# Designs tried in a protein design run: peptides against a protein of PDB entry 6IDX. Part 47

Target 1, 380 residues: chain A of PDB entry 6IDX
Amino acid sequence: KELAKLSADVTFATEFINMDGIIVLTRLVESGTKLLSHYSEMLAFTLTAFLELMDHGIVSWDMVSITFIKQIAGYVSQPMVDVSILQRSLAILESMVLNSQSLYQKIAEEITVGQLISHLQVSNQEIQTYAIALINALFLKAPEDKRQDMANAFAQKHLRSIILNHVIRGNRPIKTEMAHQLYVLQVLTFNLLEERMMTKMDPNDQAQRDIIFELRRIAFDAESDPSNAPGSGTEKRKAMYTKDYKMLGFTNHINPAMDFTQTPPGMLALDNMLYLAKVHQDTYIRIVLENSSREDKHECPFGRSAIELTKMLCEILQVGELPNEGRNDYHPMFFTHDRAFEELFGICIQLLNKTWKEMRATAEDFNKVMQVVREQITRA

## One batch from the design tools (peptide; made by RFdiffusion4, then SolubleMPNN)

Design b1_p11_3_s3 (from b1_p11_3, 5 letters changed)
Fold by OpenDDE base, seed 1:
Structure b1_p11_3_s3 (fold): chain B 380 residues (1-380), chain A 11 residues (1-11)
Amino acid sequence: as target 1 above (380 residues)
Amino acid sequence: MRRKRMEEAAK
């Protein structure tokens, strides 16, 4: 107990470390010896002292043995561990993952996100916070190939549901630290969109062009069977499609694929449009047809608006940026849906279309409408 | 302290 308190002092920590004190603490954990009177209390203070000593940054985290890692992971994976031991063990694992890629690899083999979800189903918000913090650390340090797997895992749907039901909709006010960890999880989740945001459309890729054609089909030919592949389109068909792409509000009416060559938002804008068209078809058709039938220069260009809105949402959500320490702003909506970004886009594109009408905007007012919409989204 | 570790680890 005294050691744990003194370990917060840098002078004491330096002297204790120079006396191989950390090695003694690690060996106590490695021994796993439950035979001592007050073992749980002693272990909790040992883990506290270890954390406080390591927090000075004097000793590398890579000094820890695989046996130590397995013992700490064991305290997190075992049922009915003392809350004080569990809390400190989660904190140690978080710190190990954050400070060492070698330790991340070892910990990722010993602990699953599924095991950490069990620590979210408790009434203790501190345990919940440390469990999310460790999940966030694992997500942050995961290689890019594994980040997508962590995101696609059934564990994420379950994780979101558990966070929503046991944390966000819990009977307790969310503390600042929990709000920060929820913000971090949100940022890390949206960073998975960065690849698509930075992917340029290839105007020569037929499969990508077929998506743009599908947007046209859904808007104007909703009853037409997709099996009528446009054969060698006569000049009359090309002229027809150019008119349709103008009515869809693309900037390049001849080759709408060119509108998706700018990154950000690249292909992510096309993904959002396709999601809206398939999942919210009535909303999509309404927005397109209401604007395509206007001859008064007050038409809202859907294609251009969807691209710039996707870019704006990426900026607001800081897609591709690392989470900031000072931020605690998370959106509960992102835990309610599997495709929360695309659903947000679907809400915001309707808001944009409404705001455009209310402002009686023309194409010259486009940037002004986008500024008003940005303020509306940021205040909501 | 913990927040600082995350920002440093993200760099």
Scores: peptide ipSAE 0.019, ipTM 0.663, DockQ to the pose 0.832; fails the geometry check
Fold by OpenDDE base, seed 4:
Structure b1_p11_3_s3 (fold): chain B 380 residues (1-380), chain A 11 residues (1-11)
Amino acid sequence: as target 1 above (380 residues)
Amino acid sequence: MRRKRMEEAAK
C-alpha cells in the first residue's frame, strides 16, 4: 500500500527501479501464489505500484515476461475476479498495447474483444471505460487486416448493442472519460473509411461504371430485368443515358465517373449512393424522380449533392484524423446500426433535399444549401 | 497520462 503511494513520486520510483524493485513486483504477479492472507489486496497494490512505476517511462514495457502478460490477461479473461485487480489489469494491458508492438502481438493472442465485451455488461462505469480503452488500444495498434476484423467486431451487433444498452442507455450519466473512449472508438471506426474516401474512380473500370449504370437502372428502369444489359449502346442509347445522368444530377452528364475522380470523397460517395439505392430504394427513387421531373431550375442535383455531402460528412466526422485528447463528442446513432455512416448519409441526403426545396435553391445556391445543411447536421 | 499515451501511440 505504501509502495503503491510512493511509486507515484519520480525520485522514489528512480531509486526503487535502480534496486530492481519492478522485477520483484513482476515476480509476485508471475508466481500466482494465492497462499498469502489478503492476496487480492496485496495483488491490487502490487499492480498499482507497477503501473505508477512504469508510468515514469524509466523502464521499457518490453521488460515484462510472457508469464506476467498471461497472468494479467488471465485476470481479464477469468470470471469473478476482484474489481480492483480487473481494473488495474485492464489498465496494464492498455499500457502494454500502446507502448509496445511486440506486447500488442502477445496480448492479442491471449485476449479477445469478446472477453472484453463481458466487462461492458457491468454496472461499474470505470470497468466499462477501461474495457473500451483497451479495445481502442488494440484497434489503434492492430495491423490493417486485423483492424478491419476488429471493426467487423464493432460492427457486430453485439458490441454495439452492449455499448448502447449498458453504457449509453444506462441509468447513469456518462462520465467524461467514458465519453472520450466512445469518441475514440467512433473516430477509429470511421478512419476505416479513409481508403475509400481517398480512392479515385477509374473512369475506364467497367465494374465501377456498372455501379453508376445500376444507379440509373434503379432510378428509371425499376421494372426492367437487370438481365437486359443493353448491348453495345447505339448513339441513341448513349444520348439517353446522358439525359438520365443529367436527371441524376451528375456534373459530368456524359461520363459521371469523372465526378468520382476527386478525392476526397472519391469512391466513398459512390458506395453511399449505391447503399441508398439498394437498402432505401424508395427513398432514393423518390429523391431522384422529384428532382428529375422539375423544369423550374429548382432541381436538386442528387449526384453532385451526394458527393459533396459525403465529403462534408467525412470532414464533420474527421475521417483520417487521429483522435484528439479532450474530445468527448460521440454520436449515439453510430452504435445503433452496423452501416451507420451510410445510414447517416441516407438521413442527411433527405435533409439536404428538404432544405434545397425550402430555400427554393438553384444550382447557384448549391454552396449556401451545403452550408445550411452543415449547420443543421452539426447542431443535431 | 492515459490520453497522452494514446496520442503518442498514434504518432
Scores: peptide ipSAE 0.019, ipTM 0.676, DockQ to the pose 0.824; fails the geometry check
Fold by OpenDDE base, seed 2:
Structure b1_p11_3_s3 (fold): chain B 380 residues (1-380), chain A 11 residues (1-11)
Amino acid sequence: as target 1 above (380 residues)
Amino acid sequence: MRRKRMEEAAK
């Protein structure tokens, strides 16, 4: 107890470390010996002293043994561990993951996200915070391939549901540290969109052009029996599609694929448009047809608007940026849906279309409309 | 103290 208190002092820590004090503490954990009547209390103070000493940055985290890692991981995976030991064990694992890639690899073999989800179902917000912090550390330090797997796994849907029900909708006010960890998890989740945001469309790729053609088909051919494809010559068909792409509000009416060559938002804008067209088909068709039937120059260009809105949402959400320690702004909505970004896009594109009408905007007002929409989204 | 660890890990 006294050691744990004194370990917060840098002068004491320096002298204790110089006396091989950390080695003694690690050996106490490694021994696993439950023979003492006050073992749990002694272990809790040992882990506190260890963490406080390591927080001075005098000793590398790479000094810890595999036996030490397994003992700490064991305290997190076992159901009947003292809350004080569990809390410190989660904090130690987080620190190991953050400070060493070699320790990350070892810890990722010993602990699953599923085991950490069980610690979110408790009433103790400190345990919940440390569990999310360790999930965030594992997610941050994971290779790109493993980050995608972590996001696509059933564990991610389950994690969102558990966070929503046991943390966000819990009967306790969310503390600043929990709000920060929820923000971090949100940022790390949206950073998975970076690949698509930075992917340029290839205007020569037929499969990518077929997606744009599908957007046209859903908007204009949804009621037409595919049997009545007018057999009129290839040139009349090209001229027809150019008109349809103009009505869809693409900047390049001849080759709409050129509008997706700018990164950001690249292919992510096309993904959002296709999601809207397939999942919210009635909303998509309504927006397209309402603007395609206008001859008064007050048409909202859907294609251009969708691209610039996707870019704006990426900027607002800071897609591709690392989490900032000063921030604690998380959005509960992102824990309610599997496709929360695409659903947000679907809400915001309707807001944009409404704002365009209310402003009686023309193509010259486009940037002004986007500025108003940005202010509306950031204040909501 | 805990916050500083994430900034250092992100560098």
Scores: peptide ipSAE 0.020, ipTM 0.646, DockQ to the pose 0.725; fails the geometry check
Fold by OpenDDE base, seed 3:
Structure b1_p11_3_s3 (fold): chain B 380 residues (1-380), chain A 11 residues (1-11)
Amino acid sequence: as target 1 above (380 residues)
Amino acid sequence: MRRKRMEEAAK
């Protein structure tokens, strides 16, 4: 107990470290010797002293043994561990993950996100906060392939559901530290969109062009029996498609693929459009047809609007930026759905279309409409 | 303490 208290002092810590004091503490954890009276209390103070000593940055985290890691991971994975030990163990694991890629790899082998999710199903918000912080650390340090796999996994769906039901909709007010960890998790989740946001469409790739063609098909051919596709010559078809792409509101009516060569938002805009068209087909068709049937200069260009809205949402959500320590602004909506960004896009494109109509906008008003929509989104 | 470790880990 006194050691744990004194370990917060840098002068004491320096002298204690010089006397190999950390090595003694690590060996106490490694031994796992439960035979002592008050073992749990002693262990809790040992782990506290270890954390306080390591927080001075005098000793590398890489000094810890695999046995030490396994003991600490064991305290997190076992169902009946003292809360005080669990808290400190989560904090130690977080610190190890953040400070060493080698330790990350070892910890990621010993602990599953599923085990950490179990610590979210408790009434103790401090335990919940430490569990989310460790999840965030693991997510931050994960290789890009594993990070995407983690995000797509059923574990992340379950994680979002558990966070929503047990943290956000819990009977307790969200503390600042929990709000920060939820913000961090949100930012890390949206950073997975960066690759698509920075991916340029290749106008020569037929498979990518077929996605744009699918958008056209869903908008204009959804009621047409594919058997009645008029066998009229290839040139009449190209001219017809140019008209359809104009009605879809693409800037380049001849080759809409050119509209997706700008990064940001690149292919992410096309992903959003395709999601809307497939998941919210009635909404998509309505938006397109309402604007395609207008003979007045008040048509809202869907394609252009979708691209610029995707870019705007990326800017608002700071996609590709690292979490800021001063920020605690998390959005509960992002915990309600797996594809929360695409769902947000679907809401915002309807808002844009409504705002365009209300303003009686023309193509010249486009930037002004986008500015109004930005203000509406940022105030919501 | 905890926050500073995350900024340092992101650098």
Scores: peptide ipSAE 0.020, ipTM 0.649, DockQ to the pose 0.792

Design b1_p11_3_s4 (from b1_p11_3, 6 letters changed)
Fold by OpenDDE base, seed 3:
Structure b1_p11_3_s4 (fold): chain B 380 residues (1-380), chain A 11 residues (1-11)
Amino acid sequence: as target 1 above (380 residues)
Amino acid sequence: MLRRRQEEAAK
């Protein structure tokens, strides 16, 4: 107990470390000797002293043995561990993950996200906070190939539902630290969109062009019997498609693929449009047809609007930016759905279409409409 | 509460 207090002092820590004091503490954890009276209390103070000593940055985290890691991971994975030990064990694992890529790999092998989810189903908000912080650390330190797997694990309806129901909708006010960890988790989740946001469409790729063609098909051919595919010559088809792409509100009516060569938002805008068209087909068709049937200069260009809205949402959500220490602004909506960004896009494109109508906007008013929509989204 | 250096580790 006194060691744990004194370990917060840098002078004491330096002297204690010079006396191999950390090695003694690590060996106490490694030994696992439960035979001592008050073992749990002693262990909790040992782990506290270890953390306080390591926080001075005098000793590398890479000094810890695999046996030490397994003991700490064991305290997190076992169902009946003292809360005080569990808290400190989660904090140690977080620090190990953050400070060493080698330790990250070892910890990622010993601990599953499923085990961490169990610690979210408790009434103790501190345990929940440390569990989310460890998830965030694992997410942050994951190699690019495994980040998508971590995202898929977060996209596991289970983790999101548990956070939503047991943390966000819990019977207790969210503390600042929990709000920060929820913000961090949200930012790390949105950073997975960066690849698509920065991916340029290749206008020569037929598979990518077929996605744009699918948008056209869903908008204009969904009610047409496939038997009435006009057998008319290839040129009439190209001219017909140019008209359809104009009605879809693309800037380049001849080659809509050119509208997706700008990054941001690149292919992410096309992903959003396709999601809307497939998941919210009635909404998509309505928006497109309401604007395609207008003979007045008040048509809302869907394609252009979808691209610029996707870009705007990326800017608002700071896609590709690292989490900021001072920020605690998390959006509960992003915990409600696996494709929350695309769902947000679907809400915002309806808002844009409504705002365009209300303003009686023309193509010249486009930037003004976008500014009004930005203000509406940022106030919500 | 131990200072979580998540941002320093992200840099």
Scores: peptide ipSAE 0.044, ipTM 0.789, DockQ to the pose 0.579
Fold by OpenDDE base, seed 1:
Structure b1_p11_3_s4 (fold): chain B 380 residues (1-380), chain A 11 residues (1-11)
Amino acid sequence: as target 1 above (380 residues)
Amino acid sequence: MLRRRQEEAAK
């Protein structure tokens, strides 16, 4: 107990470390010896002292043995562990993952996100916070090839549902630290959109062009079977499609694929449009047809608006940015749906279309409408 | 409270 208190002092920590004190603490954990009187209390203080000593950054985290890692992971994976031991063990694992890629690899083999979900189903908000923090650390330090697997584990309706029901909709106020960890989780989740946001459309890729054609089909030919592959389009068919792409509000009416060559938002804008068209078809058709039938220069260009809105949402959500320690702002909405970004886009594109009408905007007012919509989204 | 330096460790 005294050691744990003194370990917060850098002078004491330096002297204790120079006396191989950390090695003694690690050996106490490694021994796993439950035969000592007050074992749980002693272990909780040992883990506290270890964390406080390591937080000085004097000793590398790579000094820890595989036996130590397995013992700490064991305290997190075992049922009915003392809450004080569990809390400190989660914090140690988080720090190990954050400070060492070698330790990340070892911990990722010993602990699953599924095991950490059990620590979210508790009444203790501190345990929940440390569990989310460890999840965030594992996600942050995952190699790029494993990030999508982690993301899929997050996209598992289970983790999101547990966070929503046991953390966000809990009968207790969310503390600042929990709000921060939820913010971090949100940022890391949205960073998965970065690849699509930075992917340029290839105007020569037929499969990508077929998606744009599908947007046209859904808007104008909703009853037509997709099996009518555009055969060798006569000049009349090309002229027809150019008119349709103008009515869809693309900037390049001849080759709408060119509108998706700008990054950001690249292909992510096309993904959002396709999601809206397939999942919210009535909303999509309404927005397109209401504007395509206007001859008064007050038409809202859907294609251009969807691209610029996707870019704006990426800017607002800071897609591709690292989480900032000073921020605690998370959006509960992102825990309510599997495709929360695309659903947000679907809400915001309706807001944009409404705002455009209310402002009686023309194409010259486009940037002004986008500014008003940005203010509306950021105040909501 | 144990200090968490997520931003420093993210860099």
Scores: peptide ipSAE 0.038, ipTM 0.782, DockQ to the pose 0.573
Fold by OpenDDE base, seed 4:
Structure b1_p11_3_s4 (fold): chain B 380 residues (1-380), chain A 11 residues (1-11)
Amino acid sequence: as target 1 above (380 residues)
Amino acid sequence: MLRRRQEEAAK
């Protein structure tokens, strides 16, 4: 207890470390010996002292043994551990993950996100916060190939549902630290969109062109079998498609693929449009047909609007930016759906279409409409 | 709660 308190002092920490004191603490954890009276209390203070000592940055985290890591991971994976030990163990694992890529690899083998989810199903918000903090650390330090797996774990209805029901919709006010960890998790999840946001469409890629053609088909040929591959399009068919792409509100009616060569938002805008067309088909068709049947110059250009809205949403959500320690603003909506970004796009495109009508906008008012929509989204 | 600089770990 006294050691844990004194370990916060840098002078004491330096002297204690010089005396190999931290090695003694690690060996106490490694031994796992429960024979001592007040073992749990002693262990909790040992882990506190260890954390406080390591926070001075005097000793590398790589000094810890695999046995130590396994003991700490064991306290997190076992269902019946003292809350004080669990809290400190989560904090130690988070530190290890953040400070050492070699320790990240070892820890990622010993613990699963599923085990961490169990610590979200508790009434203790501090335990919940450290569990999310460790998930965030694992996500942040994951190699590129594993980041998608971590994202899939977040996209897993279970983790989102648990966070939503036990944290966000809990009967307790969310503390600043929990709000920060939820913000971090949100930012890390949105950063997975960066690749698609920065991917230019290849106007010569037939598969990408077929997606644009599918958008046309869904809007205008809803009864036509997709098996009718447009055979070698006669000039009349090309002219027909140019009309359809104009009605869809693309800037380049001849080659809509050119509208997706700008990054941001690149291919992410096409992904959003395709999601809307497939998942919310009635909404998509309604938006397109309402504007395609107008001859009054008040047509909302869906294609252009979808691209600029996707870009604006990326700007609002700060896609590609690292989490800021001063931020605690998270969006509960992103915990309600696995494809929350595309669902947000689907809501916002309807808002844009409504706002366009209300403003009686023309193509010249486009930027003004987008500014109003930005203000509406950022106030919601 | 140890305020860990997640920003420093992200760099």
Scores: peptide ipSAE 0.043, ipTM 0.789, DockQ to the pose 0.573
Fold by OpenDDE base, seed 2:
Structure b1_p11_3_s4 (fold): chain B 380 residues (1-380), chain A 11 residues (1-11)
Amino acid sequence: as target 1 above (380 residues)
Amino acid sequence: MLRRRQEEAAK
């Protein structure tokens, strides 16, 4: 107890470390010996002293043994561990993951996200916070090839539902620490959109052009009996599609694929448009047809609007940026749906279309409409 | 109280 208190002092820590004090503490954990009447209390103070000593940054985290890692991981994976030991064990694992790639690899073999989910279902907010912090550390330090697998585990309805129901909708105020960890988790989740945001469309790729053609089909052919395939020549068909792409509000009516060559938002804008067209088909068709039938120059260009809105949402959500320690702004809405970004896009594109009408905007007002919509989104 | 070091670890 006294050691744990004194370990917060840098002068004491330096002298204790010089006396091989950390080595003694690690050996106490490694021994696993439950023979003492006050073992749990002693262990909790040992882990506290270890954390406070290591926080001074005098000793490398790489000094810890595999036996130490297994003991700490054991305290997190076992259901009947003292809360004080569990909390400190989660914090030690987080620090190990953050400070050493070699320790990350070892910990990722010993601990599953499923085990950490069980620690989110408790009434202790500190346990929940350190469980999310360790999840975030594992996500942040994951190799790029494994980030998508971790992301798929986070995109799992189960983790999101547990965070929503047991953390966000809990009968207690969310502390600043928990709010920060939820923010970090949100940022790391949105950074998975970065690949698509930075993917340029290839205007020569037929498969990518077929997606744009599907957007046209859903908007204009959904009510047409497939029997009326206009058998008229290839040139009349090309001229027809150019008109349809104009009505869809693309900037390049001849080759709409050119509108998706700018990164950001690249292919992510096309993904959002296709999601809207397939999942919210009635909303998509309504927005497109309402603007395609106008001859008064007050038409809202859907294609251009969808691209610039996707870019704006990426800017608002800071897609591709690392988490900032000073931030604690998380959005509960992103824990309510699997495709929360695409659903947000679907809400915001309707808001944009409404705002365009209310402003009686023309193509010259486009940037002004986008600025008003940005202010509406950021104040909501 | 454990200091956050997520920014240092992300660099």
Scores: peptide ipSAE 0.038, ipTM 0.782, DockQ to the pose 0.613

